Peptides against a protein of PDB entry 3HUF. Designs and how they scored, part 135

Target 1, 320 residues: chain A of PDB entry 3HUF
Amino acid sequence: MWIIEAEGDILKGKSRILFPGTYIVGRNVSDDSSHIQVISKSISKRHARFTILTPSEKDYFTGGPCEFEVKDLDTKFGTKVNEKVVGQNGDSYKEKDLKIQLGKCPFTINAYWRSMCIQFDNPEMLSQWASNLNLLGIPTGLRDSDATTHFVMNRQAGSSITVGTMYAFLKKTVIIDDSYLQYLSTVKESVIEDASLMPDALECFKNIIKNNDQFPSSPEDCINSLEGFSCAMLNTSSESHHLLELLGLRISTFMSLGDIDKELISKTDFVVLNNAVYDSEKISFPEGIFCLTIEQLWKIIIERNSRELISKEIERLKYA

## One batch from the design tools (peptide; made by RFdiffusion4, then SolubleMPNN)

Design b2_p20_3_s3 (from b2_p20_3, 11 letters changed)
Fold by OpenDDE base, seed 4:
Structure b2_p20_3_s3 (fold): chain B 320 residues (1-320), chain A 20 residues (1-20)
Amino acid sequence: as target 1 above (320 residues)
Amino acid sequence: MEEIEEQAKKENATDDSTEN
């Protein structure tokens, strides 16, 4: 989200969140959802228009800011952004930091991008929330992205956590739920004058982890916990591969159970399967190899003795 | 929005802003 603050008293010592939308900025406006009052004698009554666009799909992958447009309203002293005079038709900015000078004001408005990019675990929740979150200037998507700061866990009561949730946890993404999204939807008006009123996602995350026994105490307890072991996996998802990499596993990929030959078995401690393949092909598993699902693996890796548990299962099936 | 911008531009033609 865009946040503005300013040196001196020109923004009354307050920080403000700028959501996607249009703002008239000037000395003689009242602060509301479409106006920003700036107090200086060198600033015109209605000095500039700011327009913040909704996030693009590219912004989700790059963690780039919502596009910030600035137009000078034919003022006596003009408008500058990053020491450059704003063009007559306005200019658009994608920099994460903007120093906006209105007229000859000795103090600048500092606009900065607070990174918030939300990945969803399922398309249904994305479809439900994306429009509202985009109107908050929050990029949203389903695919893994290095720019993601938050991950929405789908709370199905009594279900195992998804591979997406497991991976989000291990990569230290802040896991949130629908309760946090609901809270975000209510703060839009309250944060106009005080950007510090933005809800803390880390508190939500701590509560999710504390109240769910499917999570280890920390990602660090699981990262590289299976270093030195080798697995084979069905080439199904990138998230599954990256999850196994974060466990410290050496990974071989295959397209079908028929590709698991004697050579692969000789180099592999266990096979990781998706639920559909595991359930359909239980009777046709290769002899002498330990096959498990990612969810079964997760139940082992969250245990303090995960390496011992895996070793025992490998030994049991190697001599069966 | 365009009407608001055009009104603002008209107001700025007689701007009382001063050098600080």
Scores: peptide ipSAE 0.382, ipTM 0.927, DockQ to the pose 0.674
Fold by OpenDDE base, seed 1:
Structure b2_p20_3_s3 (fold): chain B 320 residues (1-320), chain A 20 residues (1-20)
Amino acid sequence: as target 1 above (320 residues)
Amino acid sequence: MEEIEEQAKKENATDDSTEN
């Protein structure tokens, strides 16, 4: 989201969130959802127009800011952004930091991009929330992104957490739920004058972890916990691969169970399969190799003695 | 939006803004 601050009390010492939309900025406007009052003698009554666009699909992957347009309203002293005079037709900016000078005001409005990018694990939840979150200037999507800051866990009562949720946790992404999204939908008006009123997702995240026994105590307890072990994985999911890498595993990939030869078995401690392959082919697993699903592996890695548990299962099948 | 900008531009033609 865009946040603005200013020196010299020209914004009354307040920080403000700018959501996607249009704002008239000037000395003789009242602060509301479409106006920003700036207190200086050098600023025109209605000095500039700011327009913030909704996030693009590209912004979800890059963590880039919503496009910020600035137009001078034919003022006596003009408008500058990053020491450059704004053009007569307005200019658009994609920089994460903007120094906006209105007229000859000795103090600048400092606009900065606070990254918030929400990944969804469920397409139905994305379809429900994407429009509202985009109107907050929050990029949203389904696919893994290096720009992701938050992950929406699908609450299915009595189900195991998904691979997406497991990976989001190990990436130190803030896991949130529908209750946090509901709260976000209510804050739009309350945070206009005070950006500090933005709800902290970390409290929601701490409550999710504390109340769900399917999470380890911290990501750090699981990261590199399986260092020194080797696995083979069916090449079906990038998230599954990245999850296994974060566990410190050496990974070999194969395309079918038929590609699991004696050479691969000799170099591999265990095979990781997706649920569909595990359930359909469990009768045809190669002898002398430990095969498991990501969900079965997760049940091992959340235990404090994960290395001892996995070693015991590997030994059990080598001597069977 | 255009009408608001045009009205603002008309007001700025008689701008009372001063140098600090």
Scores: peptide ipSAE 0.371, ipTM 0.925, DockQ to the pose 0.696
Fold by OpenDDE base, seed 3:
Structure b2_p20_3_s3 (fold): chain B 320 residues (1-320), chain A 20 residues (1-20)
Amino acid sequence: as target 1 above (320 residues)
Amino acid sequence: MEEIEEQAKKENATDDSTEN
């Protein structure tokens, strides 16, 4: 989201969130969803137009800002952005920091990009929320992204957490739920006058972790907890691979259970499978190898003695 | 939006803005 602040009293000492939309900026406007009052003698009554575009698909992967357009409204003293005069037809900006000078005002409006990028665990929730979140200037998607700041956990009562949720947790992404998205949707009008009224996702996250026994106390309890062990996995998802890497595992990949030869078995402590393959192939597992699902592995990892538990299980099946 | 910009431009032609 874009946030604006200014030195002196030109914005009345307030920080404001600018959502996607169009704003008339000037001395003789009233602050509302489409107007920004700026108090200076050198600023015109209606000085500039700001237009913030909705996020692009590219912005979801890069964490880049929504495009910021500035147009001078043929003012006496003009408009500058980052010391450059705004062109007569307006200019568009993708920089994360903008210093906007209106007329001969000695103080600049400082616009900065606050990164918020929400990954969804399922397409149904994305379809439900994406439009509303995009109208808040929040890029959304399903695929893993290094720009992801928040992850929406799928709440199915009585189900295990998904691989996406496990990975988001270990990446230290702020896990949120539908309750946070609902709250976020209600604050749009209140944050016009005070950007500090933006809801804290960390409080939502703390409540999710506290109320769900499927999470460890911290990501640090699990990161590199299996250092020194080796696994093989079916080439199924990038998230599953990255999850196992964050556990400190050495990973080998295979395309089918038939590709697991004696050499691979000799170098591998266990095989990680998805639920569908585990359930279908359970009767045809290679002899002398420990096979488990990611969800079964996660149940071991969240235990304080995870290394001892996995070692005992490897020994039990290697000599069975 | 264009109409609002055009009205603003007309007002700015008689702008009372001063040097600080």
Scores: peptide ipSAE 0.386, ipTM 0.928, DockQ to the pose 0.706
Fold by OpenDDE base, seed 5:
Order: C-alpha cells, then sequence, then structure tokens
Structure b2_p20_3_s3 (fold): chain B 320 residues (1-320), chain A 20 residues (1-20)
C-alpha cells in the first residue's frame, strides 16, 4: 500500500494510506476518500491530482508498487516528483519512494510503498476477496511468490492444514484468515487520518497458530529437522518440493511408481506421494520402502521427536 | 474527473498562492 507523510505541519503531522483511486490534492480541500488537504501558502487551492492504480498480476510476483500518477492542475508554481517537474499531461511512477513537492512548499510529501502481497490457498477464497483487496492496493494470487508477505489459510480444507499452509508457515509468511480480511475491508475510512490504525496481521497469525495443534511452535522447530534423511518424491507441486527442501531432505524425483527400482530404494529413506496416488496405489507400493503422504509426514514433523519417529518407521520396513 | 480537473485549472488561473 502507498503511505504518505510530510515534513512540517503540511499534513498536520499525520500519515495516510492511499488506496487505489483518485485524489485531488490542495490547500482548499477537505480530507476524505478522494481529497488530501495540504497546508501551505505556496500550494494552490486544488493543486494536483494523484491517481493510484490497482495492482497488476506482475506486482504480485515482484512486490512492486501500484502505479502512482501525478498531474499538476496548471498551478502557478508547478509540481515536482523526485526533483523533476511533472509533465503537462502528468507522469506515472513505479518507484517505491516518491518525494512530491507542491509549488514552492519548503516541505515535501513523502510517499513510500509498504509491500503487502496476499497468497490464497484456494481459488474460491481468492475469487471472493481479490476485488476488495485490490481496491486496497494489495496484490493477490494463488501461486507461490517470493514477494508473498501473507497467506490466507483455507478453513474449508477439512480437519487438516494444506501443503500450501505448511509451506507458508515454514517460509515464515504471516498466516491469516477470513477474519483478518473482513477487518481489512472496514479500515478504508479510519486510516485516512492515521495510517497507524492499519490492523496488524501478526496478532491474527499468533491466534491461528496458538489455537491449532497442527502447527509447531515455530518454523525453526521444523526447518532442517530431517537433515541427513533422503526421500523420493513423485512429481508434485512446486510447493511440495520446496517444503521438503526446507525440512533439510535430499530429494530425488520420479515420474511413476514403476521408476522406483532397487537402486532408488537403496539411497532413499522414504517415498513421498500425493494423496491421490497414495490412496489408489497403496496395494502396489514397492516392498522394503516407507511410503507416506506430505500430510502424514507433517504429522510426524510437528512432534518433538520427529527424527526418532521417522527412524523407527524406516527401520520397521527395512527389516520387515 | 475531467470536469473537476478543468474547474481546478480555471481556479488556478487566478491563484492566490504566494511564495513562502
Amino acid sequence: as target 1 above (320 residues)
Amino acid sequence: MEEIEEQAKKENATDDSTEN
């Protein structure tokens, strides 16, 4: 989201969130959802137009800012952004930091981008929330992204957390739920005068983790917890592979259960399968190897003695 | 928006803004 602040008293010592939309900026406007009052003698009554665009799909993957347009309204003293005069037709900016000078005001409006990118675990929740979140200047998506700051946990996924949620937790994304999204939808007016009134997702996250026994106490309890073990994985989601890597596993990939030969078994401690393959092919599993799902593996990993539990299962099947 | 901008531009032609 874009946040503005200013030197001196020109913004009355307040910070403001700018959501996607259009703002008339000037000395003789009242602060509301479409106006920004700026107090200086050198600022025109209605000095500039700011337009913030909704986030693009690219912004979700890059964590880049919503496009910020500035137009001078044919003022006596003009408008500058980053020491450059705004062109007659207006200019668009993709920099994360903007110093906006209105007229001959000795103080600048400082606009800065606070990155927030929300990944959803399911397409239904994305479809429900994406429009509202985009109107807050928050990029949204389903796919994994290095720019992802928050992850919406799927509450409808039954009694077990999804692979997406497991991976989001281990990569230290802030896990949130629909209650936080509902709260975000209400703040649009309250944050006009004080950007600090933006709800902290960390409290939502703490409550989710505390109230769900399917989470370990911290990501650090699970990261590299299976270092020294090796697995073979059927070609699955990228998130599944990255999850197993974060556990410290050496991973071999295969395309079918038929590719699991004696050589692969000799170098592999266990095989990780998706639920569909596990349920359909459980009778045809190779002898002498431990096969499990990611969800079954997760149930072991959240235990304090995860290494001992895995070792016992490996031994049981090597000597069975 | 264009009408608001045009009105603002007309007002700015008689701008009372001063050097600080």
Scores: peptide ipSAE 0.385, ipTM 0.928, DockQ to the pose 0.695

Design b2_p20_3_s4 (from b2_p20_3, 15 letters changed)
Fold by OpenDDE base, seed 3:
Structure b2_p20_3_s4 (fold): chain B 320 residues (1-320), chain A 20 residues (1-20)
Amino acid sequence: as target 1 above (320 residues)
Amino acid sequence: DKEIDELAAKENENDDSEEN
């Protein structure tokens, strides 16, 4: 989201979130959802128009800002952004930091991009929330992204956490739920006066982790916990591969269970499968190899003695 | 800083007086 602040009390010493929309900026406007009052004698009554666009699909993958348009409202002294005069038709900006000078005002409005990109674990929740979150200037998507700051956990009561949730946790992404999204949807008006009223997702995250026994105390308890072990994985998802890498595993990939030869078995400690393949092929597993699901692996890695548990299972099945 | 704002203010007060 865009945040503005300024020196010299020209914004009354407050920071403000700018959501997607249009704002008239000037000395003689009242602060509301479409106006920004600036207190300086050197600025016009109506000085500039700020227009913030909704996030693009590209912004979700890059963590780039919503497009910020600035137009001067035919003022005597003009408007500058990053020391450059704004063109007569307005200019558009994709920089994360904007220094906006209104006329001859000795103080600048500093606009900065606070990165917030929300990944969803399922398409149904994305479909429900994406429109509202985009209207807050928050990029949303389903695919893994290096720009992802928050991850919406699918709350199915009594189900195991998904691979997406496991990976988000190990990546140190802030895991959130529908309760946080509901709260976030209510703050739009309150953050006009004070950007600090933006809800902290870290408190929601702490509560999720504390109340769910499927999470370890920290990502650090699991990261590289399986260093020195080797696995083979069916080439099913990039998230599963990256999850196993974060565990410190050496990973070999295969396309089918039929590709698991004696050479691969000799180099691997275990095979990781998805639930569908595990359940369908359970009778057809190669002899002398430990096969498990990623959810079964997760149940082992959250234990304090994970290395000893895996070693025992490997020994049990290599000699069976 | 205050002197620049006061000088610019006088220039803007003149423009605000021509629109009345």
Scores: peptide ipSAE 0.101, ipTM 0.756, DockQ to the pose 0.064
Fold by OpenDDE base, seed 4:
Structure b2_p20_3_s4 (fold): chain B 320 residues (1-320), chain A 20 residues (1-20)
Amino acid sequence: as target 1 above (320 residues)
Amino acid sequence: DKEIDELAAKENENDDSEEN
């Protein structure tokens, strides 16, 4: 989201969130959802127009800001952004930091991008929330992104957490739920005068982890916990591969159970399967190898003695 | 700072009169 602050008292010492939309900026406007009052005698009554666009798909992957358009409203002294005069037709900016000078005002408005990119675990939740979050200037998507700051966990009572949730946790992404999204939807008016009123996603995350026994105490308890072991996995998802990498596993990929030959078995401690293959092909598993699902692996990984548990299962099947 | 703001204010009071 865009946040504005200013030097001196020109924004009354307050920070403000700018959501996607259009704002008239000037000395003689009242602060509301479409106006920004700036307190300086050198600023015109109506000085500039700020327009913030909704996030693009590219912004989700890059963590780039919503496009920020600035237009001078034909003022005597013009408007500058990053020491450059705004063109007569207005200019658009994708920089994460904007120093906005209105006329000859000695104090600048500092606009900065607070990175927030929300990944969803399922398309149904994305479809439900994306429009509202985009109207808050929050990029949203389903795919893994290095720009992802938050991950929406789908709360299904009594189900195992998904691979996406496991991976988000190990990546140290802030896991949030629908309750946090609902709260974000209500803050739009309250944060106009105080950007500090944004809900603490870290508090939501701490509560999710504390109340769900499917999470370890920290990501650090699981990261590299299986260093020195080797697995083979079905080439199904990038998230599954990256999850196993974060566990410190050496990974071999295969396309079918038929690709698990004697050579692969000789260099592999266990095979990781998706639930569909595991359930359908239990009778067809290669002899002398430990096969498990990612969810079964996760249940072992969250235990303090995960390495010992895995070693015992490998030994049990190597001599069976 | 105040002096720059006051000088620029006098120059802007002239433009604010043409929007009436």
Scores: peptide ipSAE 0.113, ipTM 0.770, DockQ to the pose 0.066
Fold by OpenDDE base, seed 2:
Structure b2_p20_3_s4 (fold): chain B 320 residues (1-320), chain A 20 residues (1-20)
Amino acid sequence: as target 1 above (320 residues)
Amino acid sequence: DKEIDELAAKENENDDSEEN
């Protein structure tokens, strides 16, 4: 989200969030959802127009800011952004830091981008929330991105956590739920005057982890916990592969259970399958190898003795 | 600082009077 602050009390010592929308900036405007009062004698009554665009799909993958448009309102002394005069038709900015000078005002408005990018695990939840979050200047999507700051867990009561949720946890993404999204939607009006009133997602995350026994105490308890073991996996999802990498596993990929030959078995401690293949092919598993689902693996990983549990299952099947 | 702000104030009071 865009946040503005200024020196010399020209913004009354307040920080303000700029959501997507249009703002008239000047000395003789009243602070509201579409106006920013700036207290300086050296600026015009109506000096500039700021326009914040909604996030693009590219912004979701890059963590880039919403586009910031500045137009001078035909003022005698003009407007500058980053020491450059704004063009006659206005200019658009994608820099994360903007120094905005109104006319001859000795104090600048400092605009900075605070990154918030929300990944959804479920397309239905994305469809429900994306419009509202985009109107807050928050990029949203389904696919994994290095720019993601938050991950929305699908609350299906009594279901196991998804691979996406497991991976989001291990990569230290802040896991949130529908309750946090609802709270974000209510705060829109109150944060206009004070950007510090933004809800802390970390409190929501702590409550999710504390109240769900499917999470370990920290990601660090699981990261590299299976270092030195080797697995084979069906080439199903990139998230599953990245999850197994974060566990410290050496990974071999195969396309079908028929590709699991004696050579692969000799180099592999266990086979990771998706639920559909595990349930359908349970009778045709290769002899002498431990086959499990990623959800079964996760249940072992969250245990304090995960390495001993995996070792016992591998040994049990080598001597059977 | 105060002098620049007062000079700019007088210049802006003059420009705001021509748009009426």
Scores: peptide ipSAE 0.104, ipTM 0.763, DockQ to the pose 0.065
Fold by OpenDDE base, seed 5:
Structure b2_p20_3_s4 (fold): chain B 320 residues (1-320), chain A 20 residues (1-20)
Amino acid sequence: as target 1 above (320 residues)
Amino acid sequence: DKEIDELAAKENENDDSEEN
């Protein structure tokens, strides 16, 4: 999201969140959803127009800012952004930091981008929330992204956490729920005068982890917990592969269960399968190898003695 | 800083008269 602050009390010592939309900036406007009052005698009554665009799909993957357009409103002294005069038709900016000078005002408005990108695990929840979050200047998507700061867990009562949720947790992404999204939707009016009123997701995250026994106490309890073990994985989602890498596993990939030969078995401690393959092929599993799902693996990993549990299951099947 | 704001203010008081 874009946040503005200013020197010399020209914004009354307040910080403000700028959501996607158009703002008239000047001395003789009243602060509201479309106006920014700037208190300086050296600024025109109506000085500039700021336009913040909604996030692009690219912004979700890069964590880049919503496009920031500045137009001077035909003022005598013009407008500058990053010491450059704004062009007559207005200019657009993709920099994360903007120093905005209105006319001859000795004080600048400082705009900075706070990165917030929300991944959804469920496409129905994305469809429900994406429009509202985009109107807050928050990029949203379903795919894994290095720019992802928050992950929306699907809270179906009594369901196991998904691979996406497991991976988001190990990546140290802030896991949130629909209650946090509801709260974000309500703060839009209150944060106009004070950007510090923006809710922190860390409390929501702590409550989710504390109240769900499917999570370990920290990501650090699981990261590299299976170092020294080797697995084979059916060529599945990239998230599944990256999850197993974060556990410290050596991974071999295969295309079909028929590719699990004696050589692969000799160098592999266990095989990781998706639920569909596990359920359909359970009768055709190769002899002498431990096959499990990612969800079954996760149930072992969250235990304090995960290495001992895995070792016992491997031994049980090597000698069966 | 205050002197610059006061000088710039006097220059803008002239602009406020052209918009009326």
Scores: peptide ipSAE 0.106, ipTM 0.763, DockQ to the pose 0.064

